# Ledger of designs, part 184: peptides against a protein of PDB entry 4Z5W

Target 1, 305 residues: chain A of PDB entry 4Z5W
Amino acid sequence: IPDVFLELNKLWYFSAQSNLFNGEMPRSLSNSRSISLLSLRNNTLSGQIYLNCSAMTNLTSLDLASNSFSGSIPSNLPNCLRLKTINFAKIKFIAQIPESFKNFQSLTSLSFSNSSIQNISSALEILQHCQNLKTLVLTLNFQKEELPSVPSLQFKNLKVLIIASCQLRGTVPQWLSNSPSLQLLDLSWNQLSGTIPPWLGSLNSLFYLDLSNNTFIGEIPHSLTSLQSLVSKENAVEEPSPDFPFFKKKNTNAGGLQYNQPSSFPPMIDLSYNSLNGSIWPEFGDLRQLHVLNLKNNNLSGNIP

## One batch from the design tools (peptide; made by RFdiffusion4, then SolubleMPNN)

Design b2_p25_6_s4 (from b2_p25_6, 9 letters changed)
Fold by OpenDDE base, seed 3:
Parts: C-alpha cells; sequence; structure tokens
Structure b2_p25_6_s4 (fold): chain B 305 residues (1-305), chain A 25 residues (1-25)
C-alpha cells in the first residue's frame, strides 16, 4: 500500500479488505491520529506489525487477519487506550501472547484464530486480567497442548469463547463456571475427555454449545435440558458484537457459513462424535428456542423420546 | 417430548446438521 495517508487528517474508517495489497503496512496508517477503524483483512501484507499507539489515540478496531505478517505480536497494543477489537486470524506469529496484555483494559474482542499461538496456559493467565474481554477466539492454535483446569482462572465478563480444532487434551475446565454471562462455547474438534460437567446447565445465557468431535464419556447432563436461554426468549442480550465476522468451517471443504454477529448463530447443542451413553432426555422437548440438537455418533441407547 | 418438538417446530433440526467449528478466517 502506498504511504500516502499522512494528508488524510479526517480518515476515520479505512477498509481495504480482500484486495491484492502487498508489502509493509504504510507508516502513515500506523501514525494516524484520526483513524478509528482499520481493516486490511485478506491481503498479502508482510513484515512486522507496528502501531504507534501514542499517535493512534482514536483507534478502536483493528483487523489485519489473513495477511503474510511475520515476527512477534506487538507488545505495545495495550498502549492504544481506545482499542477494543483485534482480529489477527491467520497471521503466523509462532509466538506466545505478550505479558503486556495483562494491562489491556480497553480490549473487548480478540481473535488469534489459526495464528500459530503457543502456550495456552500463559495465554489464559494473561488474558484473564483483561476485565472488559467479552469475545475470545483461539481456534487452530496450541497443537496438542493441555487445556488448563486451574480454578483460579477468572473470565467474569466472557460471553463468547471459541477454542476449537486445537487437538487440546484435558477436561471441560471448571473455571468456566465463573463466567455466568457466557452465551457461546465452542470447544469442538479437540481431544477433551472425561464427563460433560452438570454446571454447564447453570449458564443461563448459554444458547450455543459445541462439544462435538471430542472423547467425552458418560451420560448427557440432565441440567442441559434446563438451559434458560433455550427455554425462553427473554435473555437474548443484544451485546455489541465484535467488528469481525465468524465462520463455521465444516469438515467438508464446502464454504463456511458466515455469521456477522454471535446473535445470528442458531441456538444449538452439538455433542456429536463423542462416546456418550445412556438415554436421550425427554426434557429436551422443553427447549422451545433450540434450533439444532446434534447427538449423532455417540453410544446413546433407547428411542427418541 | 422431543418427537413433539420435531413435529411442531419447523426450525428445529435433530441429528441433521453437519458438525463444524468456529473461526474468524
Amino acid sequence: as target 1 above (305 residues)
Amino acid sequence: SLQELLKTNPNFKFNEVESGYLTTE
């Protein structure tokens, strides 16, 4: 991209998504005082990501996803005092999350989907200090690591957690019971084991649960039949969605469904492709807001109730 | 019952959806 943005003193929004831009990010963008939303998603930009946070006082949203950037995650991003949303999906960092992100109080939505992030323990220990963090996407990272079960982890304001397709080991972490505002949980396509914990049914705002393609055993917790958000419409809190879209990637290379907001997801329970046993609870019939129930490829017995 | 939900709710799908995972890419 040409370095011609110095004269654009009124540039509030810059979107150049899905173009053929190559080379480094222009220094004039990295020093823009006026820019609030910067999106360069799906280009061929390269080099190190650098943002002058002392100059970029209006920056609220950053989408650099699907570029050829390299090097470290910018440790100075917490100094961008208004920065709320970050999408770094498909940027191959081969790095850990910087310790400086403990101070990232403006952060509300973060994605590192498919970014070669390492050390999930350190990542969660750092990000729990982000008191305003509502959306966290860590899909396609942490290959074959163990999902931390440390009860001291606290994500009090978390609404969307996606840590899918990481080949993660361990169990459903008990620290998620400390996230009473959780609306969407995707832990699918891992190597998670043990039983599905009954306390998941106490998450009254949880309308989308994906635990598919794991190694879960035992019965389906009866408490999932009493998920309040799936019984009644009353608790659909329209929160400000992240400025980045979500994609449902299927196992078949057929194009993923795009969802612009978490509220656009069909209310779902997917427990398919596990080793669950016992009967299907009749009380799943009480979930009048449920659009998708997927229990296929388990060891369930009996009839459909 | 779950069978009653299948008959009465045209938006409800049981075991018909292909499994997938969520990304931002």
Scores: peptide ipSAE 0.663, ipTM 0.966, DockQ to the pose 0.885
Fold by OpenDDE base, seed 4:
Structure b2_p25_6_s4 (fold): chain B 305 residues (1-305), chain A 25 residues (1-25)
Amino acid sequence: as target 1 above (305 residues)
Amino acid sequence: SLQELLKTNPNFKFNEVESGYLTTE
């Protein structure tokens, strides 16, 4: 990318996604006072990510996903006082989340999907201090780590949590019960065990639950048949969605279905590919807003009620 | 009943969808 952005005093939005841009991010862009939305997704940009947060006072959204950046996660990003959305998916950091992110009060949406992030315990301990955090995507990280169950973890404003395909061990963490606004939970493709906790059915806004491809045992919690978001159409106030798309992938090599916002996901309960037993609850029939129920590849018995 | 939901809701799919995880890439 040419280093010509110093002259663009009125540049509010810059999208150069899905190009063949290589080399480092231009210094003029890293110092832009006017830029609000920066997307450089799906390029071949390299080097260390550096943003001059003292200059970039209007930066609200940053998408650098699917680039060849290297080095550490920029610890100064919390100094970008208006920065709300960050997509760092598919950047091979091989790092922990910086401790400075405890101060990231502007942060509303964060993705590190497939970014070689390590230490999930530290990551969650840090990110719980982000009081405005609504969307957290940590898919394809933390390989074979244990999902922390520390009851003190608190994500009060969390709406979207995706920690899929990490081979995570442990149980569904009790601290998620402290997230009453949770709308979407994906913990699929892990090694999570134990029972599915009944308190999941108390998450009245939860319309998308994926616990598929784990090692869950016991019965399906009857409380899942009373998920309020799936019984009735709440007029979900269209909350500002993340400025980055989501993709549903069956495997690493399949093209994913693109979803531009979490509200575009079909209402779903996926408990497939576990070791769940017992019967299917007839009261799943009360979930009139449910589009997908997937219970296949379990130890369930009886008939479809 | 779940069978009633299958008959009455054309948007409802039971065991038909393949599992797949969410990403932003």
Scores: peptide ipSAE 0.658, ipTM 0.966, DockQ to the pose 0.884
Fold by OpenDDE base, seed 5:
Structure b2_p25_6_s4 (fold): chain B 305 residues (1-305), chain A 25 residues (1-25)
Amino acid sequence: as target 1 above (305 residues)
Amino acid sequence: SLQELLKTNPNFKFNEVESGYLTTE
């Protein structure tokens, strides 16, 4: 990308997604005082990510996903006082989340999907201090680590949590019960074990639950038949969606379905590909807002009620 | 009943959807 942005005193938005841009990010972009939204997603940009947060006082959204950046996660990002949304998906950092992210009060949406992030315990311990964090995507990281079940972890404002396809061990963590505004939970494609906890049914805003492709045992919690968001048509509050799209990856190499907003997800309970036993509860029929119930490939018995 | 939901909700799918995980890439 040419380094011509110094003269662009009115540059609020720069989107150059899905191009063939290579080399380093232009220094004029890294020092832009006017830029609010920077998206360079799906390019071949390389080198270290550097942002002059003291200059970039208007930066609100950063999408650098699917680039060839190397090195550390920029520890100075919390100094970008208006930065709300970060998409660093598919950047191979091979790193831990910086301790400085404890101070990232402006952060509302973060994705490190497939970014070779290490140490899930440290990551969650850091990110719990982000009081405004609503969307957290950590898919395809933390290979074979244990999902921490530390009750002191608290994500008060968390609405979207996706930690899928990490080969994570452990159980459904009790600290999720401290997130009463949780709308979407994806813990699919892990090695999570134990029983599905009944308190998941107390998450009244939870309309999308994916626990598929794990090693869960026992009965389906009856409390899932009373998920309030699936019984009643709550007006999906048009919450500020993250500035990055979501993709549902299926086992088939077909391109994932793109969802621009969490509200665009079909209301779903997916418990498929586990070791769940017992019967299907008749009261799943009360979930009038449910679009997808997937219980296949379990040890369930009896009739479809 | 779940069978009633299948009959009354045209958007409802039971065991038909392929499992898959969410990403931002």
Scores: peptide ipSAE 0.651, ipTM 0.965, DockQ to the pose 0.885
Fold by OpenDDE base, seed 2:
Structure b2_p25_6_s4 (fold): chain B 305 residues (1-305), chain A 25 residues (1-25)
Amino acid sequence: as target 1 above (305 residues)
Amino acid sequence: SLQELLKTNPNFKFNEVESGYLTTE
């Protein structure tokens, strides 16, 4: 990308996604005082990510996903006092989340999907200090680590949590019970074990639950048949979506379905590919807003009720 | 019952959807 952005004093939005741009991010862009939304997603940009947060006083959204950036995660990003949304998906950092992110109070939506992030315990301990964090995506990181169950972890304002395909060990973490506003939970494609906890059914805003492709045992919690968001339409709080799209990646097709907003996901319970036993609860019939129930490839018995 | 939901809700799918995980890439 040519370094010509210094003269663009009215540049509020810049999108150059899905191009063939190579080399480093332009310094004029890294120093833009006017830019609010920056998307350079799906290019071949390289080098270290640097943003002059003292100059970039209007920056609210940053999408650098699917680029060839290298080096450290920029530890100065919390100094970008208006920065709300960050997509760093598919950037090979091979790093931990910086300790400076404890101070990232403007942060509302963060993705590190497939970014070679390490140490999930440190990552969650840091990110719990982000009081405005609503969307957290950590898919394809932390390979074979243990999902921390430390009850002191608190994500009070969390709406969307996705930590899929990490081969994570451990159990469904009890600290998620401290997130009463959770709408979407994806912990699929891990090595999580134990029972599915009944307190998940107390998450009255939870309309999308994916626990598929794990090693869960025991019965399906009856409390999942009383998920209020799946019984009635009344509580569908349309919250502001993150400025980055989501993709549902399936095993058979390289092209995932794109979803621009979490609210566009079909209401779903997926518990497939586990070791769950017992019967299917008849009261799943009360979930009139449910679009997808997937219980296949378990040890369930009896008839469809 | 779950069978009633299958009969009454044309948008409801039981065991028909392929499993997959969410990303932002």
Scores: peptide ipSAE 0.655, ipTM 0.965, DockQ to the pose 0.882

Design b2_p25_7_s1 (from b2_p25_7, 14 letters changed)
Fold by OpenDDE base, seed 4:
Structure b2_p25_7_s1 (fold): chain B 305 residues (1-305), chain A 25 residues (1-25)
Amino acid sequence: as target 1 above (305 residues)
Amino acid sequence: SREEELIKLNEERLKEIKEEEEKKK
């Protein structure tokens, strides 16, 4: 990418995603006062990520995902006072989340999916201070770590939490009950154990629950049959916008559909591939908005309602 | 909403990773 962005003093949106750009990010781009939306996703950009937050006063969205950037996560990003959305998915940092992110009050949406992030305890302790954080994606990190159950953890405004495919140990953490606005929870493909907690059914905005491919035991909590978002249409909860695409796999050999939207998540309960026992509750029939109920590969018994 | 516009995309990659992890078992 050429170093010409100083001349582009009115450039509000720059998208150069899905190209073959290599080398470092231009210094003029890292100093752009005009850019609000920056997407360089799916290139071969390299070097250290550096943004001059004192210059980039209009930066609201940053998508650098799927690049060959290296080194540390930029600790100065909280100084980008308007920066709301960050997509750092598929950047191989091999790092912890910087402590400076405790001060990241503008942050609403963060993805580190498959970014070799380490220390989930530190990550969650830091990110809980992001009072405006609505969407958090930490999939494919923290390999074989323990999901912290510290009751003091609080994500008050969290709407989307995705921490899948981490081989995480532990239980469904009680601190998630402090997130009453949670709409989507994916903790699938971990080594989570214990019972599925009944308080999950108190998350009135929760329309998508994936706990599949864990080691959960016991009965399905009856409280899941009373998930208000799945009973009634009236909870059209203001869906949280990150600016960065998530990725949903179609079962067919056709390339990954760029499904952008949370509304485009089917209302779903996936508890498959666990060691759950007992019966399927007939009251799952009350979940009139539910599109997918996946209970396969468990130890369930009795009648199918 | 554009807020919507991002969540769906993570499920598929999760499914890909799941399928790759299933192939490793």
Scores: peptide ipSAE 0.018, ipTM 0.548, DockQ to the pose 0.044; fails the geometry check
Fold by OpenDDE base, seed 3:
Parts: structure tokens; sequence; C-alpha cells
Structure b2_p25_7_s1 (fold): chain B 305 residues (1-305), chain A 25 residues (1-25)
């Protein structure tokens, strides 16, 4: 990408997604005072990620996913006081989350999916201090680590937690009960064990639960039949108000793949590929908003209701 | 939403991995 962004003093949105851009991110772009939305997703960009947060005072969204960046996670990102959303998926950092992220109060959405992040205990201990954090995606990291069960962990405003395909050990952590706004939980494709805790049914906003492909035992908690978001329509998921105004680019002509539809996650309970026993509760019939109930490949018995 | 883009990117990748893991079994 050419280093010409100094002249683009009115550039608010830059998207160069799904191109063949290589080399480092231009220094003029890293110093842009005007840019609010930056997406360089799905390129071959390399080197260290550097952002001059003192210059980039309007930066609200950063998408660098699916690039060949290397080195450490930029520890200065919390100094970008308006930065809400970060997508670093598919960037091989081979790193821990910086301690500076304790101060990342502007952060609302973070993805490190498949980013070779290490030390889940440190990551969660740091990120719990992000009081505005609503979405956390940590899939394909922390390989064979233990999911911390420390009851003091608090994600009060968390709506979405995805930590799938990590081969994580441990149990469903009690600290998730401190997240009453949780709407989506995916802990699938791990090595989680124990029983599914009954307190999951107290998460009144939870409409998507994936615990599939684990080693859970015991009965399905009857409390899952009482998930209020799945019983009543009135708990319409407040569509996470796109904190980013979708600037409808006016110009109709370029046949860009309209990834327009928020693929609204279907209301789902997936408990498949576990070692669960007992009966299927007839009261799953009360979950009138449920689209998918997947209980396959368990040790369930009795009648199908 | 940006949240849905993050999640969708993760789901697509999870689907690819699930399909790759199922092909290895």
Amino acid sequence: as target 1 above (305 residues)
Amino acid sequence: SREEELIKLNEERLKEIKEEEEKKK
C-alpha cells in the first residue's frame, strides 16, 4: 500500500479488504488523524502492527484480520481513546495479551480468533478490567490450557463469549454467572468436563448456547428449559446497536459481496457430542423461540418428548 | 454488525475446522 495517506486529511473510512496488498502498513495511515474505520482484512500485510494513538484520535474500528503481521500485540492500543472494535483474527502473534489492556475502557469488541494467543488465565484476568467489553472471541488459541474457574473474574457487560476449538480443559466456569447480559456462549470443541451447571438457565438473555464436542457428563440441567430469551419474544435481543454507523456507500454499481445480513445467530442449544445421560425434558417444548436443539451423540435415554 | 462480523468470521473458520477434523476421523 503506498504511503500517501498524509494528503487524505478527510479520509474517514478506508477499506482495502480482500486484496493482494503486501509489505508493512503505511506510516501515513498509522498517523491518520481523520480515519475512524480502518479495514485491511484478508491481505498479505506483514511486519509489526504500529498505530500512533496520539495522532489517530478518531480511530474507532480496526480490522487487520487474516494478514501476515508478526511480533507482539501493540501494547499502546488502549491509548487510542475512541477505539471500540478490534479484529486481529488469523494473525499469528505467538504472544500473551498485554497488561496495558486492563486500561482499555473504550474496547467493546475484541477478536483474536486463531491468533496464536497464549495464557488464557492472564488474558481473562486482563480483559475483565475492560468495563465496556461486550464481545470477546478467543477461538483457536490457548491450545490444551485450562479454562480458569476463578470466581472473582467479572465480565459484567459481556454479551458474546466465544472460546471454541482450544482443546481447553476444566469445567464451565462459575464466573460466567457474573455476566447477566450474556446472549451467546460458545465453548464448543474443547475438552471441558464435569456437569453442565444449572445456573446457565438463569442467564435470561442467553439465546445461543454451544457446548458441543466436549466431555460433559450427567443430566441436561432442567433450568435450560426456562431460558427466558427462548420462551418469550418480548426479550427480543436488542440487536447490538451497531456502534458503527453503517455508512451506506451510495454508489450502487460495484458488485461487492453484500455481507449485509447480520447472520442473526439462530436461537440454539447445542449439547451434541458429549456424554450426557438421562431424559430429554418435555419442557424444551416451552422454548418457543428455539430454532435448533442438538442433543445428538450423547448417552440420553427414555422417550423423545 | 461489527460483532456479527467477528462472530461470523469465527463460525466460518469453526466450520472449516470441524469439516477438516471430521475428514481426519
Scores: peptide ipSAE 0.022, ipTM 0.604, DockQ to the pose 0.049
Fold by OpenDDE base, seed 1:
Structure b2_p25_7_s1 (fold): chain B 305 residues (1-305), chain A 25 residues (1-25)
Amino acid sequence: as target 1 above (305 residues)
Amino acid sequence: SREEELIKLNEERLKEIKEEEEKKK
């Protein structure tokens, strides 16, 4: 990419995604005062990510995903006082989340999906201080770590939490009960154990629950038949609209489904590939908004209602 | 480097996850 962005003093939106751009991000781009939305996703850009937050005062959205960037996560990003959305998916950082992110009050949506992020305990401890954080995607990180169950963790404004394919140990963390606005929870493809907690059914905005491919035991909580968002349409909470796409692995095809918005996810309960026992509750029939109920590959018994 | 080892570990893990996903289909 040429170093000409100083001349583009009125450039508000720059999208050069899905090209063959290589090399480093131009210094003039990293110092642009006019740019609000920057997307360089799906290129071969390299080097260290550096943004001059004192210059980039209009930056609201940053998508650098699927590039060959290296080095540390830029600790100065919280100084970009208008920066709301960050997509760093598929950037191999091999790092922890910087402590400076405790001050990232503008942050609303963050993805580090498949970014070699380490120390989930520190990551969650830091990110809980982001009071405006609505969407958090941490899929394909924290390999074989333990999902912290510390009750003091608080994500009060969280609407979307995706921590799939981490092989995380532990249980469904009680601190999620402090997230009453949670609409989408994906903890699939982990090594989570214990029982599915009944308080999950109290998350009145939860329309998408994926706990598949874990080691959960015991009965399906009857409270899941009372998920208010799946009973009625009336609780349509304002959906998070991050500027980056979501990817769901299809259980049938190697290609991930791209969802541009959380609204594009079907209303779903997936508890498949666990060790759940007991009956299928007939009251799942009350979930009139439910599109997908997946209970396959468990130890369930009794009658199919 | 430690970085290359961690990259390799993540790539191996991504491969294992894909193979496990294919076996469960």
Scores: peptide ipSAE 0.029, ipTM 0.646, DockQ to the pose 0.059
Fold by OpenDDE base, seed 5:
Structure b2_p25_7_s1 (fold): chain B 305 residues (1-305), chain A 25 residues (1-25)
Amino acid sequence: as target 1 above (305 residues)
Amino acid sequence: SREEELIKLNEERLKEIKEEEEKKK
């Protein structure tokens, strides 16, 4: 990419995704005062990510996903006072979330999917301070770590949480009950254990629940039959419209990632590939908005209602 | 490829965001 962005003082949107760009980001681009939307995703860009947040005062969205960037996560990004959305998926940082992200009040959507992020406890402790954070994707990180259950964790405005395919240990964390606006929860393809907690059914905005491919035991909580977003149409759940696409692991093919449009998240309960027992509740028939109920590969018994 | 579908999706979403920001001006 040529170093000409200083002259492009009116450039508001720069998308150079899905090319064969290599090398570092141009210094003039990292100092652009005009750019609001920057996407360099799916290239071979390398080096450290550096953005001069003091210069980049209009930056609102940053997509650098699927590049060969290395080094630390840029600790100065919270100084980009208008920066709302960050997609750093598939960038192999081998790093922790920087402590400076506690101050990232402009942040609304963050993806580190498959970015070799470490220390989930520190990551969640930091990111809970992002008061405007609505979408958090941490899939394919934190390998074999424990999902923290610290009740003091608070994501009050969280709408979308995806932490799939981390081999995480622990239980469904009670601190998620403090997220009443949660619409989408994916904790699939972990090593989560214990029972599915009844308080999940109290998440009135929750229309998409994936707990598949874990080690959950016990009965399906009856409270899941009362998920208000799935009972009535009047709770038109505003579909999560993230500024970056989500990845779902296909349960049928252990290696298959599906890319999902926001509109491609059907109202769903997926509890498949666990060790759940007991009966299927007849009251699942009350979930008139439910498109997908997946209970396969459990120890369920009795009659199908 | 699925990566191309992802790319295309992200391009579509970036266009939508652009249009939404243009409507706010």
Scores: peptide ipSAE 0.007, ipTM 0.481, DockQ to the pose 0.023

Design b2_p25_7_s2 (from b2_p25_7, 15 letters changed)
Fold by OpenDDE base, seed 2:
Structure b2_p25_7_s2 (fold): chain B 305 residues (1-305), chain A 25 residues (1-25)
Amino acid sequence: as target 1 above (305 residues)
Amino acid sequence: SLQEELIERNEKRLKEIEEEEEKLK
C-alpha cells in the first residue's frame, strides 16, 4: 500500500480487504486524523502493528485480521479514545493481553480468534475492567489452560462470549452469573467438566447456548426450559453489531456459516457430545422461539416428549 | 473413554481448521 494518506485529510472509511497487499502498513495511515473505519483484513501485510493514537483521534473500528503481522499486541491501543471495535483474528502474536487494556473504556467488541493468545486467567482479569465490552471472541487460543472460576470476575455488559476450541479445563464459571445481559454463550470444543449449573436458566436474554463437545455430567437443568428469550419474542433487542463477521463451523465438512450479526444466529441449545443423563424435559415444548435443540451423543433415557 | 474420544475429535477438528486456513492463503 503506498504511503499517500497525508494528503487524504477527508478520508473517513478505508477498506482494502481481500486484496494482495504485502509489506508494512503505511506510516501516513498510522497517523491519519480523519479515518474512522480501517479494514485491511485478508492481505499479506507484515511487520509490527503501530498506531499513533494521539493523531488517530477519529478511529472507531480496526480490522487487521488474516494478515502476517508479527510481534506484541500494541499496548498503546487504549489511548485511541474512540476505538470501539478490534478484529485481530488469525494474527499470530504468541503473546498475553497487555495490562494497559484495563484502561480500554471505549472498547465494545474484541476478537483474538486463532491469534496464539496465552494466559486466559490474566486475559479475563484485564478485560473485566473494560466496562463497555459487549462482544468477546477468544476461540482457538489458551491451549489446555484452565478456565478461571474466580467469583470476583465481572463482565457486567457482556452480551456475546465465544471461547470455543481451546481444550480448556474446569467447570462452567460462576462469574458468568454476573453477566445478566448475556445473549450468546459458546464454550464448545473444550474439556469442561462437572454439571451444567441451574443459574444458566436465569439468563433471561440468553437465546444461543453451545456447550457441545465437552465432558459434562448429570441431568439437564430444568431451568433451561424457562429461558425467557426462547419463550417470548419481546427480548430480541437488535444490538449494534461489531464490524467483524462471526463464523460458526458446523461439525460436518460443510463450510462454516458466516453470521454478520449476533441477532442472525438461530435460537439454539446445543448440549451434544457430553455425558448428560436423565430424561428430556417435556417443558422444552414451552420454548416456542427455539430453532435448534441438539442433545445427541449423551446418556439420556426415557421417552422423547 | 469419553475424554479420549473428545481429544481425538478436537485434534481432527483443529487439523481441518488449519487445512482450511492454508487454502485461504
Scores: peptide ipSAE 0.177, ipTM 0.811, DockQ to the pose 0.727
Fold by OpenDDE base, seed 1:
Structure b2_p25_7_s2 (fold): chain B 305 residues (1-305), chain A 25 residues (1-25)
Amino acid sequence: as target 1 above (305 residues)
Amino acid sequence: SLQEELIERNEKRLKEIEEEEEKLK
């Protein structure tokens, strides 16, 4: 990318996604006062991510995903006072989330999907201070770590939490009960154990629950049959719409990551590939908005209602 | 065990993701 952005003093939106751009991000771009939306996703850009937040005062969205950037997560990003959306998916940082992110009050949507992020306990401890955080994607990080169950963790405004494919140990954390606006929870493809807690059915905005591919035991909590967002259309959840795409498996049984628009999540309960026992509750029939109920590969018994 | 089967499925899934991520480059 040429270093000509100083002349582009009216440039508000720059999108150069899915090109063959290589080398470092131009210094003039890192100092642009006009840019609000910057997307360089799916290129071969390299070097350290540096943004001059004192210059980039209009920056609201940053998508650098699927680039060859290296080094630390830029600790100065919280100084970009208007920065709401960050997509750093598929950037190999091999790092922890910076402590400075405790001050990231503008942050609404964050993805580190497949970014070699370490220390989930520190990450969640830091990110809970982001009071405006609505979407958090941490998939394919924290390999074989323990999902912290610290009850003091609080994501009050969280709508979307995706921490899939981390091989995380632990249980469904009680601190998620402090997220009453939660619409989408994906904890699939971990090593989570224990029972599915009944308080999940109290998350009145929860329309998408993926707990598949874990080691959960016990009965399906009957409270899941009373998820208000799935019972009534009047409780229609605003679809999560971060400025970045989600990676979703196309088929539960096949390979495939697709970029889905956030609006593409069907109302779903997936509890498949666990060790759940007991009956399928007939009251799942009350979930009139439910598109997908996947209970496959459990120890369930009795009649199919 | 269920845990062993889950580990194997997870390893397979990680490999599938890596192979797909290489195709998207």
Scores: peptide ipSAE 0.183, ipTM 0.815, DockQ to the pose 0.739
Fold by OpenDDE base, seed 5:
Structure b2_p25_7_s2 (fold): chain B 305 residues (1-305), chain A 25 residues (1-25)
Amino acid sequence: as target 1 above (305 residues)
Amino acid sequence: SLQEELIERNEKRLKEIEEEEEKLK
């Protein structure tokens, strides 16, 4: 990419995604006062990620995903006072989340999917201080770590949490009960154990639950039959979606469905590939908004309602 | 064990994700 962004003093939106751009990000781009939305996703850009946050006072959205950037996560990003959305998916950092992210008050949506992030305990302890954080995607990181169960963790405004395919140990953490606005939870493809907690049925906005491919035991909590978002239409809050796409690979060898928005996910409960026992509750028939109920490959018994 | 089967299934799933990510480049 040429170093010509000093002359472009009225440039508000720059999208150069899905091209063949190589080399470093231009210094004039890292100093742009006018740019609000920057997308360089799916290129071969390299070097260190650097942004002059004192110059980039209008920056609201940053998508650098699927590039060959190296080095540390930029610790100065919290100084970009209007920066709301960050997509750093598929950038191999081999790093921890910077401690400076405790001060990231503008942050609303963050993805580090498949970015070689380490230390989930430190990551969650830092990110809980982001008071405006609504969407958090941490898939394909933290390999074989333990999911923190510390009750003091608080994500008050969290709506989307995806921590899939991490081989995480532990249980469904009690601190998620402190997230009453949670709409989408994906903890699939881990090594999570214990019982599914009954308090999940108290999450009145939860329309999408994926706990598949874990080691959960015991009965399906009856409280899941009373999930208010799946009983009635009235609570479908149209919420602002992040500027980055969600990728869900279906459990079938069919290509991953790209969902651009959380609202495009089907209302779903997936508890498949666990060791759950007992009956299927007849009261699942009350979930009139449910599109997908997946209970396959468990130890369930009795009648199908 | 159930845990060993889950580990093998997860390792297979990780490979399938990496192979699809390479095809999308």
Scores: peptide ipSAE 0.193, ipTM 0.819, DockQ to the pose 0.655
Fold by OpenDDE base, seed 4:
Structure b2_p25_7_s2 (fold): chain B 305 residues (1-305), chain A 25 residues (1-25)
Amino acid sequence: as target 1 above (305 residues)
Amino acid sequence: SLQEELIERNEKRLKEIEEEEEKLK
């Protein structure tokens, strides 16, 4: 990418995604006062990510995903006072979340999906201080770590949490009960154990629950049949739509990750591939908004309602 | 064990994701 962005003093949106750009990010781009939305996703950009937050005063969205950047996560990003959305998916950092992110008050949406992030305990302890954080994607990180159950963790405004395919140990963390605005929870493809907690059914905005491919035991909580967002349409809470796409597995036999917004997720309960026992509650029939109920590959018994 | 079966399924799924991600580059 040429170093000409000083001349582009009115450039609000720059998208150079899905090209063959290589080398470092231009210094003039890292100093742009005009850019609000920056997407360089799906290139071969390299070097260390550096943004001059004192210059980039209009930066609201940053998508650098699927690049060959190296080094540390930029600790100065919280100084970008208008920066709301960050997509750093598929950047191999091999790092922890910077402590400076405790001060990231502008942050609303963050993805580190498949970014070789380490120390989930530190990451969650830091990110809980992001009071405006609504969307958090941490899939394919923290390999074989333990999902912290620390009751002091609090994500008050969290609407989307995706921490799939981490081989995480532990239980469904009680601190998630402190997230009453949670709409989408994906903890699939971990090594989570214990019972599915009944308080999940108290998350009145929760329309998408994936706990599949874990080691959960016991009965399906009857409270899941009372998920208010799945009973009635009236609770169409304003969906968090970050400027970056989510990886969604297509339910169609055509293998492929589709980039979708949260709004494209069907109302779903997936508890498949666990060791759940007991009956299927007939009151799942009350979930009139539910599109997908997946209970396969469990130890369920009794009648199918 | 259930845990061994889950580990094997997870390893298979991780490999499938890596192969899918390589096709998207």
Scores: peptide ipSAE 0.206, ipTM 0.828, DockQ to the pose 0.603

